# Peptides against a protein of PDB entry 7C96, part 98

Target 1, 73 residues: chain A of PDB entry 7C96
Amino acid sequence: PVIPDDFRCPISLELMKDPVIVSTGQTYERTCIEKWLQAGHGTCPKTQQTLTSTVLTPNYVLRSLIAQWCEAN

## One batch from the design tools (peptide; made by RFdiffusion4, then SolubleMPNN)

Design b2_p30_2_s4 (from b2_p30_2, 15 letters changed)
Fold by OpenDDE base, seed 5:
Structure b2_p30_2_s4 (fold): chain B 73 residues (1-73), chain A 30 residues (1-30)
Amino acid sequence: as target 1 above (73 residues)
Amino acid sequence: ERKELEEEFSQAVANKDEEKIKELLPKYMA
């Protein structure tokens, strides 16, 4: 089945398991963005906008949508 | 150099260019 673009991490391009939202509003797989931040980057990978915070907020809505999609496919 | 690489990476992400992302990702994680 074709995975919806919004369900794939912008970095890994794989189905997200633990999607998190950064300060810019973009969502990434937790593991990917954490490694990015640990490497010393302070910008959003996709938009290059400076992150006002390094706090990662779980995207529960998206997680649920992905789970439903996985069950149907 | 770093700024250029960062821009190139972001463009790859925005364009969903898997090959380019895989190429540049290691450089950003190391």
Scores: peptide ipSAE 0.548, ipTM 0.880, DockQ to the pose 0.418
Fold by OpenDDE base, seed 3:
Structure b2_p30_2_s4 (fold): chain B 73 residues (1-73), chain A 30 residues (1-30)
Amino acid sequence: as target 1 above (73 residues)
Amino acid sequence: ERKELEEEFSQAVANKDEEKIKELLPKYMA
């Protein structure tokens, strides 16, 4: 089935398994954003805003929504 | 060069340009 855009990582374009929130409020797949940061980038991929922190916060709400969607589809 | 590549990739991400993202992704995701 068609995966909702909000459930897809902006980078990998795939269904997120471990969505994390960056300081700008945007959400990405953990592995994707970690690789981005590891490459030396200090900005938010989607917005180009400077990240005030490199802390990645699990997006539990989205994780739950994705799980519910997967169960129904 | 890194900055230019970052901007190009970010533009693709922001615009949801799947073709461009897929093209550049291997360079970033390895």
Scores: peptide ipSAE 0.540, ipTM 0.880, DockQ to the pose 0.629
Fold by OpenDDE base, seed 1:
Structure b2_p30_2_s4 (fold): chain B 73 residues (1-73), chain A 30 residues (1-30)
Amino acid sequence: as target 1 above (73 residues)
Amino acid sequence: ERKELEEEFSQAVANKDEEKIKELLPKYMA
């Protein structure tokens, strides 16, 4: 089935398993954004905005939505 | 150059350019 764009990581293009929100409000797969930050980047991959914080907040709502979608498809 | 490459990657991500993302990904996700 076609995976909704909102459920795919902007970087890996894969269905997110551990979605996290960055300071800009964008959501990425945890492993992807962590690697990006570890590489020394301090910007949001998609928007190029400078991150005001490197704290990654789990997107529980999206995680739940993805789980529900997976159960139905 | 580093910043320029970062911008190129970000533009690819923003534009959902899958081919470009895959091309540049190794440089940032190593």
Scores: peptide ipSAE 0.546, ipTM 0.882, DockQ to the pose 0.590
Fold by OpenDDE base, seed 2:
Structure b2_p30_2_s4 (fold): chain B 73 residues (1-73), chain A 30 residues (1-30)
Amino acid sequence: as target 1 above (73 residues)
Amino acid sequence: ERKELEEEFSQAVANKDEEKIKELLPKYMA
């Protein structure tokens, strides 16, 4: 079935397994954004906004929604 | 230079341009 866009990582374009929220409010796959930060970038990949923090917050709601979707599809 | 490339990548991400993302991603990921 077609994966909802909101469930796909903006970078990998794949179904997110460990979605995390950056300071700009955008959500990415943890692995992807960690690599981005590790590479020395301090901006949000999608919006180019400067990250006010490098703290990554787990998006539990989205994780749950994705899990529910996977169970149904 | 670096900023321009980053902007190009971000635009690709925003546009969900899979091919462009795949092209540029290796240049931005450690």
Scores: peptide ipSAE 0.535, ipTM 0.880, DockQ to the pose 0.514

Design b2_p30_3_s1 (from b2_p30_3, 15 letters changed)
Fold by OpenDDE base, seed 1:
Structure b2_p30_3_s1 (fold): chain B 73 residues (1-73), chain A 30 residues (1-30)
Amino acid sequence: as target 1 above (73 residues)
Amino acid sequence: MEEERREEERRREEEERHLKEFEEKLKEGL
């Protein structure tokens, strides 16, 4: 089945398993955004906006939506 | 069991490749 764009990580282009939200409100796969930050970047990969913090917040809502989609497809 | 481990390794390598390609695309766009 075709994976919805909102369920794909902007970096890995794969279905997210552990989605996290950055300060700009964009969501990425945890491992991908962590590697981006570890590489020395202080910006949001997708928007190039400067991050006000490097705190990563689990996107539980999206995680649940993905789980429901996977169950249905 | 070994095949499952190989698939996980390939997936990790693909993720690393995608991250690198993404960084390059962003760099070119700036």
Scores: peptide ipSAE 0.100, ipTM 0.567, DockQ to the pose 0.069
Fold by OpenDDE base, seed 2:
Structure b2_p30_3_s1 (fold): chain B 73 residues (1-73), chain A 30 residues (1-30)
Amino acid sequence: as target 1 above (73 residues)
Amino acid sequence: MEEERREEERRREEEERHLKEFEEKLKEGL
């Protein structure tokens, strides 16, 4: 079935395995956003807003929802 | 183990390709 948009990383466009939240509240695949930051960017890829912090917080809720979806499909 | 390694490598290369493409699109849009 079709993967929900909220389950796809805005960068890789793939189903997220390790979703993390940035300071703007947007969620990305960890490896993707880390590479983005390492490339010298200080903004949120999706919103273009300046990040107030480079801390990446695991999105446990989304991880659980994705896991449930994968089991059902 | 070799098959898993190859799959991981392909996935990593695809992620890098998408990231680069995204960065270029962002530059063009700004």
Scores: peptide ipSAE 0.108, ipTM 0.580, DockQ to the pose 0.065
Fold by OpenDDE base, seed 3:
Parts: structure tokens; C-alpha cells; sequence
Structure b2_p30_3_s1 (fold): chain B 73 residues (1-73), chain A 30 residues (1-30)
């Protein structure tokens, strides 16, 4: 089965296991975005927008949708 | 559990490579 683009991390290109939302509203795999931030970046990888906060919020809805998709496929 | 450890290591290495490639693409303006 083909993984929906919205379920793939923009960085790893893999199915997200722990999706988190950055201040710009984009979602990434937690580990990936943490490494990006730790590398000294202050922008959103996908949009290049400056992050107003480095807080990472779990994307519970997406996590649930991915889980449902995995069960169905 | 040795095989499981190796698989986890491989996954981490692949993730690291993907992140690096992504960062390089952005830096290079690709």
C-alpha cells in the first residue's frame, strides 16, 4: 500500500510514529525535528518560516489517523 | 534480541541519513 503524503514526515519521508506540530502548523516526526532544532536551525524545514517557538506539540489527531490506516492496511 | 537491536540501529542510521540529505538539499537550494 502507498503511504499517504500527509502521513509521511517531510524529513525522513517515512510513516510518522510520533508526529509533532511546530509553531508554523507543520507536522514532523519528533526525532527528526528535534535533531533539526538541535542542529541550530530556527526555521520550519518545509516552509522555511521562522519558528515563533521551539515547542513541539503532539499531533494526536494525526497519530490516530495513522494508527487507523495501519490497521486497515 | 540481538537481531532486534541491529534492526533498530539500522533504522536510526537510515533516519540520520535522510535528515542529513534533507538538510543538505535545503542548504544547496535544491
Amino acid sequence: as target 1 above (73 residues)
Amino acid sequence: MEEERREEERRREEEERHLKEFEEKLKEGL
Scores: peptide ipSAE 0.104, ipTM 0.572, DockQ to the pose 0.063
Fold by OpenDDE base, seed 4:
Structure b2_p30_3_s1 (fold): chain B 73 residues (1-73), chain A 30 residues (1-30)
Amino acid sequence: as target 1 above (73 residues)
Amino acid sequence: MEEERREEERRREEEERHLKEFEEKLKEGL
């Protein structure tokens, strides 16, 4: 079945395995956003908004939803 | 275990390619 857009990383376009939330509220695959930040970017890839913090918060709810979806499909 | 490592490596390579392509597209759009 088609993967829900909310379950895909905006960068990799693949199903997220370790989703993390940035200061703008957008969620990305951990490794993708870490590499983006390491490359010297200080903005949110999707929205281009300046990040107020580089702290990455695990999106446990989304992780659970993705896991449930994978089991059902 | 060899198959698992190879699969993980391929996934990492694909992720890296997508990230680079994304950055390039973003730069081109600016």
Scores: peptide ipSAE 0.105, ipTM 0.574, DockQ to the pose 0.064

Design b2_p30_3_s2 (from b2_p30_3, 17 letters changed)
Fold by OpenDDE base, seed 1:
Structure b2_p30_3_s2 (fold): chain B 73 residues (1-73), chain A 30 residues (1-30)
Amino acid sequence: as target 1 above (73 residues)
Amino acid sequence: KEELEKLLKEKKEEEEKKKKEFEKKLEEGK
């Protein structure tokens, strides 16, 4: 089945397992964005906008939607 | 069917290329 674009990490391009939201509102796979930040980057990979915070907020809604999609497909 | 499979293969290869490019940027530091 075709994976919805919104369910794929902009970095890994794979189905997200632990989606997190950055200050710009974009969502990424936790491990991917953490590596990006640990590398010293302070911008959003997708939009190139400067992050006002490095806090990563779990996207529980999306995680649930992905889980539901996986069950159906 | 054959054309569709070809298109899907090409799309997958392009995505893999994009992924590798990002990995390179990550290691280089941008």
Scores: peptide ipSAE 0.162, ipTM 0.620, DockQ to the pose 0.599
Fold by OpenDDE base, seed 3:
Structure b2_p30_3_s2 (fold): chain B 73 residues (1-73), chain A 30 residues (1-30)
Amino acid sequence: as target 1 above (73 residues)
Amino acid sequence: KEELEKLLKEKKEEEEKKKKEFEKKLEEGK
């Protein structure tokens, strides 16, 4: 089955397991974005906008949607 | 079929390249 683009991490390009939202509103796999930030980067990988905060908010809605998709496919 | 296979191959290669680019950035950052 083809994985919807919105369900794939912009970094890993794989189905997200623990999606988190950054200050720019973009969603990434937690592990991926954490590594990016720990490496000293302060921008959003996808939009390249400067992050106003390093807080990562779990995207529970998307996580649920992905789970449902996985169950159906 | 052949044309589609070519497109799929190219797509896979592009994705692999993107993934490696990120890994390289991480390596350079740390």
Scores: peptide ipSAE 0.187, ipTM 0.641, DockQ to the pose 0.772
Fold by OpenDDE base, seed 2:
Structure b2_p30_3_s2 (fold): chain B 73 residues (1-73), chain A 30 residues (1-30)
Amino acid sequence: as target 1 above (73 residues)
Amino acid sequence: KEELEKLLKEKKEEEEKKKKEFEKKLEEGK
């Protein structure tokens, strides 16, 4: 079935397995955003806003929702 | 229905374009 937009990483466009939240509040797949940051980028890929922090916070709620969706589909 | 299918196609094309742009930036590091 079609993957809900909120469950897809803005970068990879794939179902997120380890969703993390950046300082702008946007959520990305951990691996994707880490590569983005390691490449020297200091902005949020989706919003282009400057990141006030490079800390990545696990989005446990979304991770759980995605897991539930995967079990049902 | 056909209009919807058209819109969905365009949406996918836009997403693919955006994905490629990100991939390019990641590869180039800039």
Scores: peptide ipSAE 0.181, ipTM 0.630, DockQ to the pose 0.669
Fold by OpenDDE base, seed 4:
Structure b2_p30_3_s2 (fold): chain B 73 residues (1-73), chain A 30 residues (1-30)
Amino acid sequence: as target 1 above (73 residues)
Amino acid sequence: KEELEKLLKEKKEEEEKKKKEFEKKLEEGK
């Protein structure tokens, strides 16, 4: 089945398992964005906008939607 | 069919390329 674009990490391009939201509102796989930040980057990978915070907020809604999609497909 | 197959193949290649670009970026910053 075709994975919805919103369910894929902009970095890994794979179905997200632990989606987190950055300050710009974009969502990434936790491990991917953490590696990006640890590498010294302070921008949003997808939008190139400067991150006002390095706090990663779990995207529970998306996580749930992905889980539901996985069950159905 | 052939046109669709071609399109899908191109998209897959583009996505793989993008993935590798990010990996490269990570290595450069590390």
Scores: peptide ipSAE 0.187, ipTM 0.636, DockQ to the pose 0.814

Design b2_p30_3_s3 (from b2_p30_3, 15 letters changed)
Fold by OpenDDE base, seed 3:
Structure b2_p30_3_s3 (fold): chain B 73 residues (1-73), chain A 30 residues (1-30)
Amino acid sequence: as target 1 above (73 residues)
Amino acid sequence: SEEEKKKEEEEKKKEEELKKKFEEELEKGK
């Protein structure tokens, strides 16, 4: 079935398995954003806004919603 | 509709461009 846009990583375009929130409020797949940061970038891939922090916060709510969607489809 | 088709195509294009840009930036970083 068609994957909801909000459930897909802005970078990989795939269903997120470990969604994390960056300082700008955007959510990405952990693996993707970690690679971005490790490469020396300090901006949000999607918005180009400067990150005020490199801390990645797990988006538990979204993770749960994705899990529920997967179970139903 | 034609409008919906155009909108969907535009969205897909934007997504692919972002992915490409990301991959290019990672390549430069390595």
Scores: peptide ipSAE 0.214, ipTM 0.681, DockQ to the pose 0.543
Fold by OpenDDE base, seed 2:
Structure b2_p30_3_s3 (fold): chain B 73 residues (1-73), chain A 30 residues (1-30)
Amino acid sequence: as target 1 above (73 residues)
Amino acid sequence: SEEEKKKEEEEKKKEEELKKKFEEELEKGK
């Protein structure tokens, strides 16, 4: 089935397994955003906004929604 | 509709562009 847009990482375009929220409010797959940050970037990939923090907060709600979707499909 | 299909195509194009830019930035680093 078609993966909902909100369930796909803006970078990998794949279903997120470990979605995390950055300071700009955007959500990415943990692995993807970590690679971006480790490469020395301090901006949000999607919005190009400067990150006020490099802390990555797990998006538990989205993670649960994705899990539910996977079970139903 | 035809308009909806065009919209979906444009969105997909934007997504692919972002992915491409991301990959390019990772390659050159900073």
Scores: peptide ipSAE 0.211, ipTM 0.680, DockQ to the pose 0.573
Fold by OpenDDE base, seed 1:
Structure b2_p30_3_s3 (fold): chain B 73 residues (1-73), chain A 30 residues (1-30)
Amino acid sequence: as target 1 above (73 residues)
Amino acid sequence: SEEEKKKEEEEKKKEEELKKKFEEELEKGK
């Protein structure tokens, strides 16, 4: 089945399992964005905007939607 | 349609470019 664009990580291009939100509002797979931050980057990969914070907020709503989609497909 | 196919292909290209840039920047940071 075709994976909805909003369910795929902008970096890995794969279905997200642990989606997290950065300060710019973009959502990424936790593993991907953590590697990015650990490498010393302070910008949003997709928008190139400077992050006001390096805090990663779990996107529980999206996680739930993805789970529901996986169950139905 | 052909237009939808073209738009989808263009979007896929942009996504792949982002992935490439990410990998390059990640490597530079190491």
Scores: peptide ipSAE 0.216, ipTM 0.687, DockQ to the pose 0.577
Fold by OpenDDE base, seed 4:
Structure b2_p30_3_s3 (fold): chain B 73 residues (1-73), chain A 30 residues (1-30)
Amino acid sequence: as target 1 above (73 residues)
Amino acid sequence: SEEEKKKEEEEKKKEEELKKKFEEELEKGK
């Protein structure tokens, strides 16, 4: 089935399993964005905006939506 | 339509480019 764009990580392009939100409001797969931050980057990969914080907030709503989508497809 | 298909392929190309740049940046900082 066709995976909704909002359910795919902007970097890996795969269905997100552990989506997290960065300070710019973009959501990424936790593993991907953690690697980016650990590499010393302080910007949002997709928007190039400077992150005001390196805190990663779990996107519980999206995680739930993805889980529901997976069950239905 | 042909136009919609073209747009989707263009978007996919942009997404792949982002992925490539991400991997390249990770390699630089490695």
Scores: peptide ipSAE 0.204, ipTM 0.677, DockQ to the pose 0.549

Design b2_p30_3_s4 (from b2_p30_3, 20 letters changed)
Fold by OpenDDE base, seed 2:
Structure b2_p30_3_s4 (fold): chain B 73 residues (1-73), chain A 30 residues (1-30)
Amino acid sequence: as target 1 above (73 residues)
Amino acid sequence: SALKELLEKLKKLEEEKKKKEFEKKLEEGK
C-alpha cells in the first residue's frame, strides 16, 4: 500500500522507524538527521531554517501511528 | 494505464533526484 507522506522521512523518503522532532518542529528519521548534523549542518533540511537547538525529541505519537499503520497494512 | 505507469515512473525519478540532492549537501558539509 501507499505510505502516507507524514510517515516518510523528508530526507530518506522512507517509512520512519525512529522519528524525531527538531527545533523547527519538523520530523525526520533519527539516523538521517543525526548524519546531517554531524556533517556540520545547523539548519533544518526541509525548511532551511537555522536550528535553535540540536536536541532531537522522539516523536512518540507518530511512532505509534506508524506502528498501527504497519499492523493494518 | 500507460499514463498511470508514466506518472509513477516520473514520481520515482523525482524522489531519487531529491535523495541525491540531500546526499550531495551532506558531502558538501563535510
Scores: peptide ipSAE 0.293, ipTM 0.719, DockQ to the pose 0.925
Fold by OpenDDE base, seed 1:
Structure b2_p30_3_s4 (fold): chain B 73 residues (1-73), chain A 30 residues (1-30)
Amino acid sequence: as target 1 above (73 residues)
Amino acid sequence: SALKELLEKLKKLEEEKKKKEFEKKLEEGK
């Protein structure tokens, strides 16, 4: 099945399992964005915008949508 | 079809390129 783009991490390009939102509003796989931040980057990988915070907020809605999609496909 | 296969291959190559670019940036930050 074709994975919706919104369900894929912008970094890994794979189906997200633990999606998190950064300060710019973009969503990434937790492990991917954490590696990015730990490497010393302070920007949003996709938009190159400077992050106002390094706090990662779980995207519960997307996580649920992905789960539903996985069950249906 | 042949065209479909070609497009899929192109898509795959583009994705691989993008992934490598991110990996490269990660390396630069270290």
Scores: peptide ipSAE 0.295, ipTM 0.720, DockQ to the pose 0.920
Fold by OpenDDE base, seed 3:
Structure b2_p30_3_s4 (fold): chain B 73 residues (1-73), chain A 30 residues (1-30)
Amino acid sequence: as target 1 above (73 residues)
Amino acid sequence: SALKELLEKLKKLEEEKKKKEFEKKLEEGK
């Protein structure tokens, strides 16, 4: 079935398994954003805004929604 | 329909382009 855009990582464009929120409020797959940051980038891939922090916060709500969608499809 | 198939192909091409752009940016940062 068609995966909702909100459930796809802006970087990998695939269904997120471990969604995390960056300081700009955007959500990415943990693995993808970590690789981006480790490469020396300090901006949000989607918005190009400078990150005020490199802390990644798990998006539990989205994770739950994705899990529910996966069960239904 | 033919139009639907063309739009889906275009979407796929755009996604591939974005993936390549990200990979290029990642490489340039190293």
Scores: peptide ipSAE 0.284, ipTM 0.716, DockQ to the pose 0.903
Fold by OpenDDE base, seed 4:
Structure b2_p30_3_s4 (fold): chain B 73 residues (1-73), chain A 30 residues (1-30)
Amino acid sequence: as target 1 above (73 residues)
Amino acid sequence: SALKELLEKLKKLEEEKKKKEFEKKLEEGK
């Protein structure tokens, strides 16, 4: 089945397993965005906006939606 | 169809290119 774009990490382009939200509101796979930040980048990979913080907030809603989708497909 | 297959292959190649570019930037720190 075709994976919905909203369920794919903008970086890895794969189905997200641990989606996290950055300060710009964009969601990424935790491991991907952590590597990006640890490399010294302070911008949002997708929007190029400067991040106001490096806090990563788990996207529980999306995680649940992805889980439901995976179960159905 | 042939067109569908071509478009899918192009999409895959573009995605792979994007991933490699990201990995390169990550390694270079830029």
Scores: peptide ipSAE 0.284, ipTM 0.716, DockQ to the pose 0.681

Design b2_p30_4_s1 (from b2_p30_4, 13 letters changed)
Fold by OpenDDE base, seed 3:
Structure b2_p30_4_s1 (fold): chain B 73 residues (1-73), chain A 30 residues (1-30)
Amino acid sequence: as target 1 above (73 residues)
Amino acid sequence: SEVEELREKLYTAPSSEAPKLLAEIEELSK
């Protein structure tokens, strides 16, 4: 089945397994955004907005929605 | 693959190039 766009990481374009929210409010796969930050970037890949923090917050709601979708499909 | 190469380029390129690279990756992934 076709994966909903909201469930795909903007970088990997794959179904997110460990979605995390950056300071700008955008959600990415943890491994992808961590690699981006480790490369020395201080902006959000999608929006180019400056990150006010490097803290990554787990998006538990989205993780749950993805899990439910996977179970049904 | 070409997509994988572009994704790796995303990390080393200037931050300002991200939107362009992400768009290109999306097109090649269709």
Scores: peptide ipSAE 0.701, ipTM 0.935, DockQ to the pose 0.932
Fold by OpenDDE base, seed 1:
Structure b2_p30_4_s1 (fold): chain B 73 residues (1-73), chain A 30 residues (1-30)
Amino acid sequence: as target 1 above (73 residues)
Amino acid sequence: SEVEELREKLYTAPSSEAPKLLAEIEELSK
């Protein structure tokens, strides 16, 4: 089945396992965005918006939606 | 692979290069 675009990390393009929300509201796979931040970047990879915080918030809603999708497909 | 190389480039390149790199990765991954 075709994986919904919103369920794939913009960086890895894989189904997200640990989706996290950056300050701009975009969601990425935790490991990917952490590597990005550790590399010294202070912007959102997808939008280039400046991150107002380096805090990564777990996207539990999306995690749940992905889990449900996986169970159905 | 080329995609893997682009992802590694993403992390080391200037932040401003990210959008185009991500777009290229997406195209090559289709």
Scores: peptide ipSAE 0.701, ipTM 0.935, DockQ to the pose 0.972
Fold by OpenDDE base, seed 2:
Structure b2_p30_4_s1 (fold): chain B 73 residues (1-73), chain A 30 residues (1-30)
Amino acid sequence: as target 1 above (73 residues)
Amino acid sequence: SEVEELREKLYTAPSSEAPKLLAEIEELSK
């Protein structure tokens, strides 16, 4: 089945396993966005908005939605 | 692969290039 776009990381384009939210509200795969930040970037890859924080917040809601989708498909 | 190379480029390129690179990755991944 086709993976919903909202369930795919903007960077890896794969189904997110550990989705995290950046300060701009965008969600990425943790490993991808951590690599981005470690490379010295201070903006959101998707929107280019300046990150007001480098804190990554787990997107538990999305993780649950993805799990539910995987169970149904 | 080309997509993998673009993803690596994403991390080393200026931040301002990210949207372009992400779009290209998306197109090549269809």
Scores: peptide ipSAE 0.697, ipTM 0.934, DockQ to the pose 0.955
Fold by OpenDDE base, seed 4:
Structure b2_p30_4_s1 (fold): chain B 73 residues (1-73), chain A 30 residues (1-30)
Amino acid sequence: as target 1 above (73 residues)
Amino acid sequence: SEVEELREKLYTAPSSEAPKLLAEIEELSK
C-alpha cells in the first residue's frame, strides 16, 4: 500500500516510527531531526523557518494515526 | 547510493540548501 505523505519523514521518506514535532510545527523522524540539530542547524529542514526551540515534542497523535493505518493496511 | 549521499550532504550543507536537497531526494525516491 502507498504510505500517506503525512506519515513519512521529510528526510528519510520512510514511515515514521518516532515522529516528533519541531517548534515550527513540522514533524520528522526523531533520529533524523536530532542529527540535523546536532549538525548545528537552527532551522526547519522543510520550511527553513528558524526554530525557536530545540525541544522535540513527540507527536503521539500522528503515531497513533500511523499505527491505525498500519493495522488497516 | 545517490539518495544516501544526498541525505548525508543534507546535514553538512548550509541550512538553506535543505529544501532543495529534500526535494531532490524525494524525486530520486519515486
Scores: peptide ipSAE 0.702, ipTM 0.935, DockQ to the pose 0.954

Design b2_p30_4_s2 (from b2_p30_4, 16 letters changed)
Fold by OpenDDE base, seed 2:
Order: sequence, then C-alpha cells, then structure tokens
Structure b2_p30_4_s2 (fold): chain B 73 residues (1-73), chain A 30 residues (1-30)
Amino acid sequence: as target 1 above (73 residues)
Amino acid sequence: SEIDEIREQLFTAPSSEHPELLAKLEELAK
C-alpha cells in the first residue's frame, strides 16, 4: 500500500526506521540528518531554518505509529 | 537515477534551493 507521507523521510524517501526530531520540529531518518549535519549544513533541509541545536530527539510516537502501520499493511 | 541526482544536489546546494529540491524528491516519490 501507499506509505503515508509523514512516515517517509524527506531525504531518503523511505519509511523511517529511526525517526528523529530536529530543533525545528521536523522529523528525518537519523542516518540522513546525521549525514546532513556532517556535511556541514546548519539548517533544516525542509524549512531552511537555522538549527538551534544539533541534538536529535527520537520520535517515539511516530516510530510506534509506523510500527502499527507496518503490522496492518 | 534522477532521485540520486537530486539528493546529491541537496547535499551541496545552498539553503535557498533546498525547498525546491525536496519538492522534486516528493514528486518523484509518488
């Protein structure tokens, strides 16, 4: 079935396995956003907003929703 | 692939171009 847009990483375009929230509130696959930061970027890919922190917060709610979706589909 | 090309552009382009590049990715993902 069609993967909900909110379940896909804006960069990888794949179902997120380890979704993390950046300082702007956007969620990305951990590996993708880490590579982004390592590349020297200091902005949120989607919003262009400057990241006020490099801390990546696990999005456990989304992880759970994705897991439920996978079980049902 | 085209998706790979856009991804590479995203990682090297300035912030001003990110929204458009991501929009292209979204379109290709459909």
Scores: peptide ipSAE 0.343, ipTM 0.837, DockQ to the pose 0.828
Fold by OpenDDE base, seed 3:
Structure b2_p30_4_s2 (fold): chain B 73 residues (1-73), chain A 30 residues (1-30)
Amino acid sequence: as target 1 above (73 residues)
Amino acid sequence: SEIDEIREQLFTAPSSEHPELLAKLEELAK
Protein backbone atom coordinates (compact mmCIF):
# COMPACT_ATOMS: atom_id res chain seq x y z
CA PRO B 1 0.00 0.00 0.00
CA VAL B 2 0.98 3.65 -0.50
CA ILE B 3 2.63 5.15 2.59
CA PRO B 4 1.05 8.46 3.69
CA ASP B 5 3.44 11.39 3.17
CA ASP B 6 3.14 12.43 6.81
CA PHE B 7 4.50 9.04 7.88
CA ARG B 8 7.65 9.28 5.74
CA CYS B 9 10.86 11.01 6.81
CA PRO B 10 11.74 13.89 4.44
CA ILE B 11 15.33 12.60 4.30
CA SER B 12 15.10 8.79 4.34
CA LEU B 13 11.82 8.80 2.37
CA GLU B 14 10.87 5.72 4.37
CA LEU B 15 8.26 4.95 7.02
CA MET B 16 9.53 6.47 10.27
CA LYS B 17 10.44 4.07 13.07
CA ASP B 18 11.64 6.55 15.69
CA PRO B 19 10.12 9.94 14.76
CA VAL B 20 11.47 13.00 16.60
CA ILE B 21 10.48 16.67 16.54
CA VAL B 22 13.04 19.46 16.09
CA SER B 23 12.73 23.02 17.43
CA THR B 24 10.89 24.18 14.28
CA GLY B 25 8.14 21.61 14.80
CA GLN B 26 9.12 19.38 11.88
CA THR B 27 9.45 15.61 12.36
CA TYR B 28 12.24 13.34 11.09
CA GLU B 29 13.64 9.86 11.64
CA ARG B 30 15.98 10.11 14.65
CA THR B 31 18.99 8.58 12.90
CA CYS B 32 18.60 10.91 9.90
CA ILE B 33 18.39 14.16 11.85
CA GLU B 34 21.23 13.09 14.16
CA LYS B 35 23.46 12.58 11.11
CA TRP B 36 22.32 15.98 9.85
CA LEU B 37 23.34 17.69 13.09
CA GLN B 38 26.61 15.75 13.21
CA ALA B 39 27.37 17.09 9.72
CA GLY B 40 27.38 20.56 11.28
CA HIS B 41 24.06 21.89 10.01
CA GLY B 42 22.16 24.36 12.17
CA THR B 43 18.99 24.62 10.10
CA CYS B 44 15.85 22.54 9.62
CA PRO B 45 16.20 20.39 6.45
CA LYS B 46 12.56 20.94 5.43
CA THR B 47 12.04 24.63 6.30
CA GLN B 48 15.62 26.01 6.33
CA GLN B 49 14.74 27.82 9.56
CA THR B 50 17.52 28.18 12.12
CA LEU B 51 17.28 25.62 14.91
CA THR B 52 16.98 27.31 18.31
CA SER B 53 17.93 24.03 19.98
CA THR B 54 19.46 20.67 19.07
CA VAL B 55 17.13 18.85 21.48
CA LEU B 56 15.11 16.09 19.79
CA THR B 57 11.65 15.34 21.20
CA PRO B 58 10.05 11.93 20.53
CA ASN B 59 6.81 12.22 18.55
CA TYR B 60 4.82 9.58 20.43
CA VAL B 61 1.52 10.47 18.77
CA LEU B 62 2.93 9.93 15.29
CA ARG B 63 4.67 6.73 16.38
CA SER B 64 1.30 5.37 17.52
CA LEU B 65 -0.47 6.44 14.33
CA ILE B 66 2.17 4.72 12.21
CA ALA B 67 1.89 1.55 14.29
CA GLN B 68 -1.89 1.53 13.82
CA TRP B 69 -1.51 2.04 10.07
CA CYS B 70 0.99 -0.82 9.82
CA GLU B 71 -1.40 -3.16 11.63
CA ALA B 72 -4.21 -2.28 9.23
CA ASN B 73 -2.08 -2.62 6.09
CA SER A 1 22.09 4.89 -6.74
CA GLU A 2 20.93 8.32 -7.86
CA ILE A 3 18.85 8.71 -4.69
CA ASP A 4 21.88 7.98 -2.50
CA GLU A 5 23.92 10.54 -4.42
CA ILE A 6 21.30 13.25 -3.93
CA ARG A 7 21.15 12.45 -0.20
CA GLU A 8 24.91 12.87 0.03
CA GLN A 9 24.58 16.24 -1.69
CA LEU A 10 21.88 17.22 0.79
CA PHE A 11 24.19 16.61 3.76
CA THR A 12 26.97 18.78 2.29
CA ALA A 13 25.04 21.51 0.44
CA PRO A 14 24.09 24.91 1.87
CA SER A 15 20.55 25.43 3.19
CA SER A 16 19.53 27.39 0.09
CA GLU A 17 19.80 24.22 -2.02
CA HIS A 18 17.90 21.91 0.34
CA PRO A 19 14.37 22.57 -0.97
CA GLU A 20 15.30 21.59 -4.52
CA LEU A 21 17.27 18.54 -3.41
CA LEU A 22 14.39 17.32 -1.25
CA ALA A 23 11.99 17.84 -4.15
CA LYS A 24 14.22 15.71 -6.39
CA LEU A 25 14.25 12.93 -3.81
CA GLU A 26 10.45 12.94 -3.62
CA GLU A 27 10.17 12.80 -7.40
CA LEU A 28 12.55 9.85 -7.72
CA ALA A 29 10.80 7.99 -4.90
CA LYS A 30 7.45 7.90 -6.75
Scores: peptide ipSAE 0.324, ipTM 0.829, DockQ to the pose 0.792
Fold by OpenDDE base, seed 1:
Structure b2_p30_4_s2 (fold): chain B 73 residues (1-73), chain A 30 residues (1-30)
Amino acid sequence: as target 1 above (73 residues)
Amino acid sequence: SEIDEIREQLFTAPSSEHPELLAKLEELAK
């Protein structure tokens, strides 16, 4: 089945397993965005907006939606 | 692969090029 676009990490292009929200509101796979930050980047990959915080907030709602989708497919 | 190459570019390119690079990745992944 086709993975919904919102369920794919913009960087890994894979179904997110541990989605996290950055300060801009965009969601990424945790490992991907952590590597991004570790590389010295201070912007949101998707929007290029400057990150006002490096805090990564787990997107539990999306995680649940993805889990439900996986169960159905 | 081309996808891998573009991903590598993300980590070296300026922020202004990121959205377009990501768009290319998305297109190639479809």
Scores: peptide ipSAE 0.324, ipTM 0.828, DockQ to the pose 0.816
Fold by OpenDDE base, seed 4:
Structure b2_p30_4_s2 (fold): chain B 73 residues (1-73), chain A 30 residues (1-30)
Amino acid sequence: as target 1 above (73 residues)
Amino acid sequence: SEIDEIREQLFTAPSSEHPELLAKLEELAK
C-alpha cells in the first residue's frame, strides 16, 4: 500500500522505523538525521532552519501511528 | 542510482540547495 507522506522520512523517503524530532519540530529517521549532523550540517534538512539543539527526541506518537498503520496494511 | 546520487549530494550541499534536492528526491521516488 501507499505509505502516507507523514510516515516517510524526508531524506530516506522510506517508512520511518525510529522517527526522531529535531529542534525545529521536523521528524526524520534517526539514522538519517544523525548522518546529517555528522556531516557537519547545522540546519534542518526540510526547513533549512538553524538547529538550536542537536538533541534528537523520539517521536513516540508517530512511531505508534506507524505501527498501527502497519498492522492495518 | 540517481536517487542515491542526489542523497549523497544532499549531505554535502549547502543549505540553499537542500530544498531543491529534497524535492527532486521526492519526485523521483514517486
Scores: peptide ipSAE 0.335, ipTM 0.835, DockQ to the pose 0.826

